# Designs tried in a protein design run: peptides against a protein of PDB entry 3WG5. Part 34

Target 1, 218 residues: chain A of PDB entry 3WG5
Amino acid sequence: LAKNIVYVAQIKGQITSYTYDQFDRYITIAEQDNAEAIIIELDTPGGRADAMMNIVQRIQQSKIPVIIYVYPPGASAASAGTYIALGSHLIAMAPGTSIGACRPILGYSQNGSIIEAPPKITNYFIAYIKSLAQESGRNATIAEEFITKDLSLTPEEALKYGVIEVVARDINELLKKSNGMKTKIPVNGRYVTLNFTNVEVRYLAPSFKDKLISYITD
Target 2, 218 residues: chain A of PDB entry 3WG5 as posed
Amino acid sequence: LAKNIVYVAQIKGQITSYTYDQFDRYITIAEQDNAEAIIIELDTPGGRADAMMNIVQRIQQSKIPVIIYVYPPGASAASAGTYIALGSHLIAMAPGTSIGACRPILGYSQNGSIIEAPPAITNYFIAYIKSLAQESGRNATIAEEFITKDLSLTPEEALKYGVIEVVARDINELLKKSNGMKTKIPVNGRYVTLNFTNVEVRYLAPSFKDKLISYITD

## One batch from the design tools (peptide; made by RFdiffusion4, then SolubleMPNN)

Design b1_p10_6_s2 (from b1_p10_6, 4 letters changed)
Fold by OpenDDE base, seed 5:
Structure b1_p10_6_s2 (fold): chain B 218 residues (1-218), chain C 218 residues (1-218), chain A 10 residues (1-10)
Amino acid sequence: as target 1 above (218 residues)
Amino acid sequence: as target 1 above (218 residues)
Amino acid sequence: MGVEIEVLGA
């Protein structure tokens, strides 16, 4: 029986237009190979709202399931990372990771102080993040509180409150626990049941451009 | 009589956090030398709103006049570049350049379509760009239309409508025409009269990091 | 290229 392929790729650092290109490239590779899924190991403090929205849209248009995995331990899906996760087909977190802190900011002042977003912008992103949660059958109240309370959650809390679907220490545990789960959003208009019983894991390396951007933005 | 120093630096490409670092570095060098002014040759299609707001704030906090010069011919101060210009002490444009097209966007969809900003965000940036225009004594009606009509202007139109202060073919003509002009915003709480009668022009080169970022973002 | 609103805080 032909092995189901699962791709694993890493996205680390700030969410930018380059991060969109990474998501697009990785998902496209997995789509071309008719992979069972792609797992994106995500570690981000946040970034650009535009890039985030484009990434969410790219995930929603994916021909295959996209699993956001907050990994490794010590990583976060902070701010933009939470939106991306909530827009994905399945969310997993490793122990010792975090999710949340989604308060929109206009940026940092020169003294390092946060420039707060106007209430109108904050309210827009409240509506947006709640829509992502509702569409994925995740906790929209907590999604709102990621903004209004700048809430951050542990994997255990996020699972308990119905923000995420899996807590897993590594890729093998993730595959085991998510096997037989339905995607939280449709793939090609249908909710897909994940089949991870006979899979070949393929790791995608960052492109040269990806490495260069990571080096400069770090 | 001691020569007045005028620095000239170039900022090209997308407005990002790295562009803020460039502005900060260039202005800081000119401040340390008590320069009469710094001229920033600007060529940008736009970029990040947060970086733009930080750049505007950095210009407003400058101890010396910051002149935005849309240069060379064929360059633009599009989108974020217009906000930066409107936040500066003096705007100049070379013939064959453009300014405007300030409609806030959430980004580009995967098919290249623009994701429109919600009305609330658009209205925020209308208020913001109008405030920059009003504070600098520039045309706030046209500033609004840079967003509402996605208006772009030639140097001749921008001068005619009171958006910019100078049309100049090169640095020498810019210095000649802007000599004796008052800054459109205060420097250290005072409107400064520019003195370009006996100046030494010093060109600042991009740092190695600046060159690397430009290469990657191009 | 419009003003890209980076709204999401790190």
Scores: peptide ipSAE 0.092, ipTM 0.602, DockQ to the pose 0.790; fails the geometry check
Fold by OpenDDE base, seed 2:
Structure b1_p10_6_s2 (fold): chain B 218 residues (1-218), chain C 218 residues (1-218), chain A 10 residues (1-10)
Amino acid sequence: as target 1 above (218 residues)
Amino acid sequence: as target 1 above (218 residues)
Amino acid sequence: MGVEIEVLGA
C-alpha cells in the first residue's frame, strides 16, 4: 500500500555542490519510501549555476513529485532558487517571500561590486530559464525578465503571472491547495495528480554535515 | 623613467572569487609601478567558471602585459587555468607541467563522481575557449579539444601546436626567451613588444588573507 | 545574488 506520506525538508542558504547533495539525499529518502511527494522549504539568495543546474536535473529525474515551497515569510527563491523552482513539479510561496533576481553574475569583486556575466552567458541562461518555464507551462516572458530586468515578484504577482501554482501560509494550507493539482512537469513520464488526502507529514532534518557546512558558509 | 621592473607573483590552488582578488591585487600593484610586465606563476587544478572569466577579463583590461607561467614542475594550468592562460598576453610553461582538461563540469556528486555540464553549457565554453584562442592567435582547434576530448598537453606539445609561446625552466630563462616577443593580445589597444633587458625582478608575496583562504580551501 | 557559474575542472 503506497504510504500516504509527504516529506518536508528545508534547504537554506547559498546553492552549492553541497546543496545538491542535500536535494539528492532528501529526494532519495522520499523516493525509497514511495512518498506522495516531497516539499522542499527553500530559502536562498542564490549561488552556483552548476549546482543549480544539477539540482534541476535531479528534480527532473525524481521518481516522485518535488514541490518547491519558498518559506518561511521573509525567505526568497532568489537567483538560482528561481531556476530550481521553475524546474520543479510545483511551486508554492508563502506570503512575504520573493522570487526572481536571476541575472547571472560571475561573482563579486573585492569591493563587493557585481562582476557582470558576458552576454554569451547571459543569453545561455535566458534560453535555459525560458526552457524551464516552457516545459513546465509557466510564464516564459516573466522568466526571461527575471534575468533581463532582474525582476523580483511577490507570491501574489508570481501566481497572477503564472510563474507559480500556489500561495500558502503553511504546510497544511499548501497540502490543501495543491491537493488534486497536476504536476507542471512529468514524473517518470507522466503528469501526476497530487493526492494529499489523509497524508502523514514527515520532516527530514539536516544531517550533521549539512549543519556544519551551513555554519561555515553563513 | 619607466622602471625596468618585472613583477612575479604566485597563484596556486582552486580558482575562486578570492583568486580573482589575488590577480587584481597583483596586476594593480604592477600597473601602479609601471612594470614592464607581471609574470603569474600559476598552478591550478581548475575552479569556478565565473571567477575564471572575471580573471580573463581583468587580464585583458591590464595596463601592462600579463604573462601566465605554469610553474613549478609538476604544476598544471588545468581547466580554468587553461582559459586564464589563453586569455593572457603570453603563456609559458615549465618542463613537467601540463595544460588542458577543460571540460566544464557542474561539480562533484556526493560520491565524488563528476556531474556533467549540459550540452548548452559545454557549447558555450567551447565557443568561449575558441574565441580566446582566436583572439590571441593560438590554436583554436586544440582549444576546442581541451573540452571535447578533455585533452591535456605537455609544454612541448603545447608549444608545437601553437597553444603557448614559451617553454622555460625558470624565471630567468622565461625572461630571456620572451624578450622581444610581442604580446598575443593587445595591451591598451596595442600589441606590446616585451623588453626584458636589464630588468629588476620583484616578487609579490601573498597577503595574510591570501594565506588564510588558501589554508581553508586546501 | 546572481547565479554564479562555476566550471570546475576534473
Scores: peptide ipSAE 0.054, ipTM 0.452, DockQ to the pose 0.574; fails the geometry check
Fold by OpenDDE base, seed 1:
Structure b1_p10_6_s2 (fold): chain B 218 residues (1-218), chain C 218 residues (1-218), chain A 10 residues (1-10)
Amino acid sequence: as target 1 above (218 residues)
Amino acid sequence: as target 1 above (218 residues)
Amino acid sequence: MGVEIEVLGA
């Protein structure tokens, strides 16, 4: 019996245009091989809005389920990472991770202080994050509070509030718990039931470019 | 007679946090050596707002005059580059360069189209760019139109409209033409008269990190 | 290329 393939790849660091390239490459590989899903192990403090929006769109255009997994313990899907998660087909978090803190900023001043975004920017991203939550059947009120209160949640809280679908310690537990779940958004216009009963896990390594970017941005 | 030192450094590519590090390093070197000025040869299509604002602030905090020189021919100080220029002590452009196109965007979509910034963002940057123009005694109306009309200007137009101070083919012509000019903003609370009569030009090379970032972002 | 707004710093 042909084993269904589940790809796993890591994305770590700031969300940039290069992060988009990583997402695109990884998803494309998984699509080409007709994988059952791809799991992206995400650890990000945040990053660029444009790259984030492009990543969300790339996920939504995926021919296969894209699972965002906030991993390992100690990792976060902060800011842009939360939007990416909310735009995905399934969100998982490992114990000891966090999600949220989605308030848009213009950046950091020379003294390290936040440069606040004007209210219209904040309102735009409130509408956007709420849309992502609503489309995925996730908690839109909490999604808004990720911005308005700069809220961060534990995996247990996020699960409880209906922001995420799975708390899992590792890939094996993730596969086990998510088996039989429907995607929170459609794949090619259909909600897919995940089938992880007879899967082969394949890890995708970062490209040379991916490694170089990570080295510079970290 | 101790020759006054003028430093020259190149900044090319997207405006990022790493570009800030380049500006900071170059200006710091010139400050430490009590240079008469530093000239930054700038070629940028634009970049990040936060990095841009930090660069502007770093220039404004400089203990020595910072001259932005849009160079070589074919280069641009587009978008973020225009703000940086307007925040500087003197702007020069080489023939065949351009300045402007300052409309804020959220970024580029996957199809390469612009993601528009909401009106409040646009208004924020209109206020900001006008402030930079006003503080430097430059054309605030044109500065606004760099956003509202996405206007780009030639060196000759920019000079004519009072956006820039010098059109120069090379460093020698720049030094000649800017000699005896006052800075458009204060240095340590005083408008400085540039003295380029007996100067030594010193070129600063990019660091290894600068080169690596450029290689990845280009 | 417009001024790119970074959403959400770390």
Scores: peptide ipSAE 0.105, ipTM 0.612, DockQ to the pose 0.803; fails the geometry check
Fold by OpenDDE base, seed 3:
Order: C-alpha cells, then structure tokens, then sequence
Structure b1_p10_6_s2 (fold): chain B 218 residues (1-218), chain C 218 residues (1-218), chain A 10 residues (1-10)
C-alpha cells in the first residue's frame, strides 16, 4: 500500500505578509497531494496582527490537518506565533521552546520602548485569543493570561495546562505521539483522526521569493 | 428567470488582519451563493503590508469576481488599498476619490514623522506592485510610480493611464458600465465576462465582530 | 500613510 504523505516545512522570523505567502504555498502543496497532514516547524518572535489573523484563517480553511510544531529547541511561538498555534489543528513543542507573550503593542518608540496598545485593542485580542482557544478546546484562561500577564510557558507547562497537545523532540516522535489524535479543530467540517502509521515524510523548501523576502526582512 | 446576485459590501479604515477577516467573510458569502460578483466599496488610508498581501491572495483565490470600488466620493484607496485594488478582478472609482501613494514605511517616529523603509523593502514592493499590475494587464509603470513618486491619481487619470477600468458615481452606474467586461485576472483559471443584465443587488453588513474591530482601530 | 509593516510586538 502506498504510504500517505506528511509534509514538513519551516517558517522562521517575523510574522508578516510574506509569512502568510509561505503558509499558503506550503498548505496548498500539501492539499494538492492529499497529504495526511502538514507540519509547520515554527520559530517566531511575533509580528503583524493582520498576517497572524490571515494565517489563522488560512489554516482553518485547509483541506488537510495543519500541525504547528515549535521547533527546534531554542525556538519560540511568541506573540503572533501563539495565535497561529492556537488556530491550528494540533500544537506540538520541542523541549527548550516557549509559547505565549501575546500582549499586543502598537510598536516601538524611538528609544526602543514598547508603545502599549490602547485598552480597546488589548481587549479585542483577549476576546480573539480566547475564541481561538475555545474553538480548539484549549485553555482559554491561559490564553487570556498570555495577554494580561504577558505569560510565557514551557512545553511541559503548556501541555499540563491544556494549551498544546504534544511535546516531541523531533518529527519522528511527533508523528508517533500524535498518531491517533483527533484534530482540535475540524478539517472540511469534520474532526480528523490523524493516521501516521504508514507515512512518508516530505520536506518543503522555501521558494526563491520566500528566500528573498526573508533576506529583506532580516 | 431568477436574477443573478451581486453582493455589495463596505470596507473602511486601516487595512489590518480585521480587514482580511471582513474580505474573507464577504467573499465567502458571495461564493456560497454563487453570486455573479461581489463589489467591495473601499475607503482606506492604507495599513499593514501583510494584511494587504493576504487580502490580495484571498481575492485571487475567489470563486467569483471581486470588484474593488473606491467609494464614496472623498474616499481613497491609499497605500495598501491600491495594492488590493490592483490584485482584484476589476477596479472602479467614484468621482472625487483617489488611488495611489504606495510608498512603504516602517512606521511613525515619536514626532509623527514617517520612518522610511530601507531600499530593500521599497524595491520588494516595487516588484510586487508591478507584478500585480502586469498580471492584471494594468499600467505597471504607474504602479511603480505609486511608490517611487508617491503618486496619487484621480479617477479620470487612473482610467486614462490604464490603472482602473471604470469611473462610476454609484453601484447602478458601475453595474451598467462593467456589464460585458472581462475580469482583469482569472476566476477559477478563466477570465470571466461579467453579466449584470438581470441582477439582484444584495448588501452585506459588517458583523458584530467587524464593528467592534472598526471601533477599536478608529 | 505608507504600508505599515509591524503591529504585534515581541
């Protein structure tokens, strides 16, 4: 029997429109091949709220399960990265990674100080992040505290509190641990049980455009 | 014979992730009803590059024609709004509106001064906006000048230079003038000839969430 | 008003 395909792609750096293009391209390729799932290895300090929300929506519109994997060790799903994770079908983290710190900011002042968002914006994002958590059956109280307390969690804490589903050292362990799990949000209107018993892993590389954009935004 | 449906929706304010959600919701509703087209009445000073690029992509993925209509008189499709328009199946403008001023910025300094984007970013957006113009058969030279000269055009100028397709005072005139036009980009891989001879106009309202977000970002 | 690049801070 031909092995089902699982795609793996990497997204690193600030969350921007270019990051959206990467997500869209990667998911589209995996959809076209009727992959069992795509795993996105995510490492981000955060970025733009708009790109973040678009990415979440693109994930939710995916015809296949999208697994966000905070990887490698030392990586983070900070700020916008946390929202993206909470919008996904499954969240995994490698040991030595972090998630959270979701307080919205307007930007940076000349002295590098954070310009705090008005309460209205903060409250919007509280409602939004809680919605993502609730829709996925994840811990909405902790999701709120990612903003109100600017909380960051370890993988073990995030798992314990029901923010994420898997702690895994690598792709092989992730596939093993997530095999038989149901997606936390639906795929094409149905919760999917992941089947990783007989899969082929295929890695996607950044496009030339993706590389150029990364070069410009770095 | 049952009238074909044309949806009309309004998007106003800064281009953000919330604006993407609005576009996505509106287009999705129109797609589900197999509408002949959706008209988006756009009034924006600009906003986020990421949201803009996501919106462009969402428009290009639409199963139905998406018409960007810079409306009402006094409105603009400034900065990000121009990119969105150039990414659409048809652009219309009302008299007394404007389009252009597409220079990317990093943000605002404490004194309200624009922080100019590095040349790398500016050049990226030049390539991007030219691509949108070229793909749609619109004036790529003027599209570049929207950045390099921070150019803004009147509807009459934009029409003359081949940036837009229609100048119309209202929805009825827009439907009349655009009837029989081919989309400037494909729908489901094909250029569509718009048929507005026997249509019912349906207006979409902002969701409660859309209203809340607008309230926060204003 | 130019295309703004940043909103959610790290």
Amino acid sequence: as target 1 above (218 residues)
Amino acid sequence: as target 1 above (218 residues)
Amino acid sequence: MGVEIEVLGA
Scores: peptide ipSAE 0.036, ipTM 0.298, DockQ to the pose 0.341; fails the geometry check

Design b1_p10_7_s1 (from b1_p10_7, 5 letters changed)
Fold by OpenDDE base, seed 3:
Structure b1_p10_7_s1 (fold): chain B 218 residues (1-218), chain C 218 residues (1-218), chain A 10 residues (1-10)
Amino acid sequence: as target 1 above (218 residues)
Amino acid sequence: as target 1 above (218 residues)
Amino acid sequence: SIIEPIELAS
């Protein structure tokens, strides 16, 4: 029996293996308490592709719905953050946030210039991001253009194009708007209808380890 | 009943979340077949701290012994690679390889200079690496000096100081020398005596995804 | 989007 609990946690900074640990910890806590959902407030400029893929996999294996919320205003789900969002059960954005710019790169040169990924790598991630969009019933054409055109969208554009499901100013508005929505991907093999009627909101803080990792990445 | 099988796989390049996936895949295959052990031929200049910690955790959760083998000659287990080795059931090195240089950094400046980690972070990883050494019955003083003095060791030095267990030229010599050794950490709560008598050696190749990630990191 | 490893710089 799912409790009338919704967890909220923040993940900020570069996507790394430490970010994976944060996702895993937060989702595990919410799973253990049979929460209705967990909302991850996400603000990231991007990060590691491998970490991103593991995070997506962890979200897909979640026993409860995972909502990615690009928050607060000024935040972004850039690059890896977009992939994570597209792999989640529901995407929300606050006004004044952005999503996209998913072009893979090999790194930065000594002069700070971007080292381009070879076509084979770019094409791999095009296929990957399109699959995430398709599996979640989101706009695969725009997902591809996040890479091929290095496209970034506002919340209103992302909603309009069917990339995201909710634009919300805060957690309360998010809960209100998403109440009764079906998850965009399955939870334990079933699409779940979110029930945020009379829920208790519980905030999860980063552990000491989480704070340490954030400092290394920031 | 453990099969008389030993798996061998290669992990090369920077330690990332993709590297974690490689470890996970390889160990899972070996677990499924109830292998006597898996040998990971490791060559890395370092990488992400979070990925490293997750890899260590995955090794510690392995249902079979995981042997880290710094190989071939010319390879290194630098930085993150050293942590991974210290977290494993057995460490081997080929002649002409190196281990150490574990000082954490925040990254590189625009001019390519190292950005030093604050003392709090450095001290955290000192405590962490010492715990890995202590739990595995390896030299915790040297482990600390891998950070504080940015120390790197040859195989002969590492063996002499009790950092590693085996110096071996190839897989056959490794199997011969490690036969009958006890794992330095538990497998399923028990220290295992390695049995490499009349074993079949099976090599695992990287998946297409693994190759792609390696290309991004190289 | 740099898939940059948190570099444990050696």
Scores: peptide ipSAE 0.020, ipTM 0.310, DockQ to the pose 0.295; fails the geometry check
Fold by OpenDDE base, seed 1:
Structure b1_p10_7_s1 (fold): chain B 218 residues (1-218), chain C 218 residues (1-218), chain A 10 residues (1-10)
Amino acid sequence: as target 1 above (218 residues)
Amino acid sequence: as target 1 above (218 residues)
Amino acid sequence: SIIEPIELAS
């Protein structure tokens, strides 16, 4: 029986228009190959709100499940990264990672200080992040507090509070733990049950050299 | 009698952090030389809100009058440029220029379409632009409509509605028309009466090669 | 003419 394919790609750094292009390319490749899912290993301190919203929209329009995996240890899905995660079909985190701190700002002053966003803008993003949580059946109260309290969570806390679905040390454990789970949002209008039995893991590199790793769940 | 110095510098293009640095440098030079004023020839389609707000703040902190001059014909003080102008000590426009269209957006989608700002954000910038108008004794109703109606004005309209102070074809005419006018906002806490009799015009170039043009108002 | 982007602080 032809192995179901799972793609894995890394997105690291600030969320920008270029980051959107990376998401779009990676997801498109996986869609074209009718993959079971794509896992995006995410490590971001944050970035631009516009790019973030476009990324969320791109994920929501995906023809296959998009799993956000905060990885490796030491990584974060901070600020914009949290929004992206909450907009995805499944969130996983590795031990030693973080999620949250989602406060919007208007930018940085010349001296490097933060220009705070006014209440009107903050409230927009509160409503937005809560909508992402509600649509995905995740903890909307915590989502709000990512902004209002500048809250950051460990994977264990995030799991406990119903913000994320999986804590996993590596791709193999992630596949094992997420096997049989339903996506937290629909894929093409349908909630998909993930099937990670007898999957072939394909890594997408910036070089687009696919490294094949076979993972068989016994 | 030592000629009073007026500096002139050009700022052209999108409003960015670099644009802030240009404003800061130019104004600082003029401050150091105790100039009567600096005129910034502005031509911008808009840009970043954070940079805009920093520029406004820098102008407001100037030790000398900062005159925004929408110049040459064909130029605009669009979007962010309008905010900057409204934050300045005096606004002038050349014939054939425009001001306005100040609607905030969240950015551009991948297809190049505009992502509209939500009402909460729009309302913040409405309040902000109105405050600039009110503080400077300019038309706050029109300032609001720059956003809500996406309004753009000619120099003649802007003058008529009390948005700007001067329509001038060139620097010489600007100096002549603005001579004896009070700044629309304070300079170091005081409204300054512009004195452009027997002034020396110094052009600041990116090369920082000062071109000296003497202008004597008869 | 557009006043662009809100940043999400990391």
Scores: peptide ipSAE 0.045, ipTM 0.367, DockQ to the pose 0.711; fails the geometry check
Fold by OpenDDE base, seed 5:
Structure b1_p10_7_s1 (fold): chain B 218 residues (1-218), chain C 218 residues (1-218), chain A 10 residues (1-10)
Amino acid sequence: as target 1 above (218 residues)
Amino acid sequence: as target 1 above (218 residues)
Amino acid sequence: SIIEPIELAS
């Protein structure tokens, strides 16, 4: 029986146009190899809304399932990371991670204080995040509260409230628990049942460019 | 039975004078070929009011039905995009898209803050957007709230409130669902019943000029 | 009109 390939890649740091390039590259590689899925280990404090929206689109256009895995313990899918997760085919979290805190801002003042977004922008993102949740059959009320209450959740809370699908300690547990699950959004117009019974896990490394950018933005 | 032609084209990015040229070109091609309709896949954060009004006029002067389709998932018909949609013969949205947030602004300050429009301008656009909604038999109360409350809606909400006509995952579902619908505004003075039973879908690509502009505006 | 980059703050 030919082993199905599952790719695993890491995206860490702020969400920017460079992060979009990483997502695009990783998903493209997995698509070319007709992988069963790609797992993106995500650890982000947030970032730019434009890049986030582009990443969501890229995930939703994927020819294969894209699993967002908030990993390792101590990581977060904060702000932009939550939107990305809600736009994906499956969300998993490791114990000791967090998700939420999605309130849009215009930026930070010189003293580090938040410059609040006007109601127009806030309402736009409320509609957007609710749409992502509704499309994926996830909790749209909680998704809205990620903005209106700036709510953050533990993995256990997120699972309980139907925001995420899996809590897993590592890749092996994730594969085991998600085996037989349907994607929360379609792949090429069809909901796909994941098959992780006989898989080869292939790790993708960041490109040289990706490594350089991480040094500049850290 | 001769296949009816349906054109599909994409308009992405800010609404500008260049965007008007795209609309005009695409609609003209479809008119020349006596197409059953043209579907414009729209993804816009907004743009210039003057360009928006010209686009609305061009759509309303079309010899064929113009369908605005907010696509793909993650796309928006924000601000100017909402006006354009409300001025069209049919509005469709993909799951995971949004519409609304239509409050006019004078621009952005150097720090990214919104420069608010004076009441005179705001009231002008309230009257304008209500007129578009009323003419097309769509929810004028919600259209007003797109400005006064800076409201944004999901596809499901927009459909429920009678702002849009179709929620569709892709072009095939859009054609299927909109088949037999009447246009929401007249085509050459008559409401047209769409016939998508035996159609050839033809995709229009952006011109070389259109591609260059996308690179400059990104 | 330069769409100012909206940041999503954690």
Scores: peptide ipSAE 0.036, ipTM 0.314, DockQ to the pose 0.251; fails the geometry check
Fold by OpenDDE base, seed 4:
Structure b1_p10_7_s1 (fold): chain B 218 residues (1-218), chain C 218 residues (1-218), chain A 10 residues (1-10)
Amino acid sequence: as target 1 above (218 residues)
Amino acid sequence: as target 1 above (218 residues)
Amino acid sequence: SIIEPIELAS
């Protein structure tokens, strides 16, 4: 019996146009191999809203399920990362990770202070994040509070509140727990039941360009 | 007589957080040397609004006059570049350059199509760009039209409409033409009359990091 | 955490 393939790739750091390229490349590889799914191990403090929105769109256009896994312990899907997660087919978190804190800002002043976004922008992202939650059948009220209260959640809280679907210590546990779950958004117009029985896990490495970007931005 | 120093540095490419770092570094060097001014040779198709706003703020906080010079011929101060220019102490353009096209977008879709900004965001930037123009005594109506009409201007048009202050073929002509001009915004709370008599021009080079970023983003 | 909201592109 030909083993189903699950890809695993890591995306770490700020969400930028380069991050979009990483998502696109990784998802494309998994699509081309007709993988059962791709798991993106995500660790981000946030980043660019434009890149975030493009990533969400790319995930939603995926031919295969895209699982956002906040990993390893100590990682976060903060700000832009939360939007990405909420836009994905399934969210998993490792113990000791966080999700939330989605308040939009215009940037940082020279003294490192936050430049606040005007209400118009804030309200735009409130509507946007709520839409992502609603579309994925996740807690839209909490999604809003990620902005309005700058809320951050533990995996257990996020699971409890219906923000995420899985808490898992590692890839193996993630596969076991998510096996048989339906995607929270459609794949090719249909909600897919994940089948992680008899799977081969394939790890994807960053490209040379990806590595170089990380070196410059860290 | 100790020659007044004028620094010249180039910033080319998309406006990002890295571009902010370049501006900050270059301006800081010029400040530390008590330069008469720094000229930033700018060529940008646009970029990030947050970085742009920070750059504008950094320019406005400069201890010395910051002259934005759209250079060389073929260059543009497009989109974010226009905001930066309008936020600066003096704008110069070389023949064959352009300024304008300031319509905000949320990003690009996978097919390369523009994701339109909602009216709330567009209106925010209309107000912002108008404020920059007003603060600098430049044409706020045209500044608005950079967004509402996606207007782009030649140097001659921009000069005619009171958007910019100088059209110059090179640094020498720029220095000659701008000599005796008042800054369009204050330096240390005062409008400064530029004195480019007996100046030494010092060219700044990008840092290693700056070069590396360009290599990765090009 | 920060969402940097806006790109200005020509």
Scores: peptide ipSAE 0.027, ipTM 0.362, DockQ to the pose 0.852; fails the geometry check

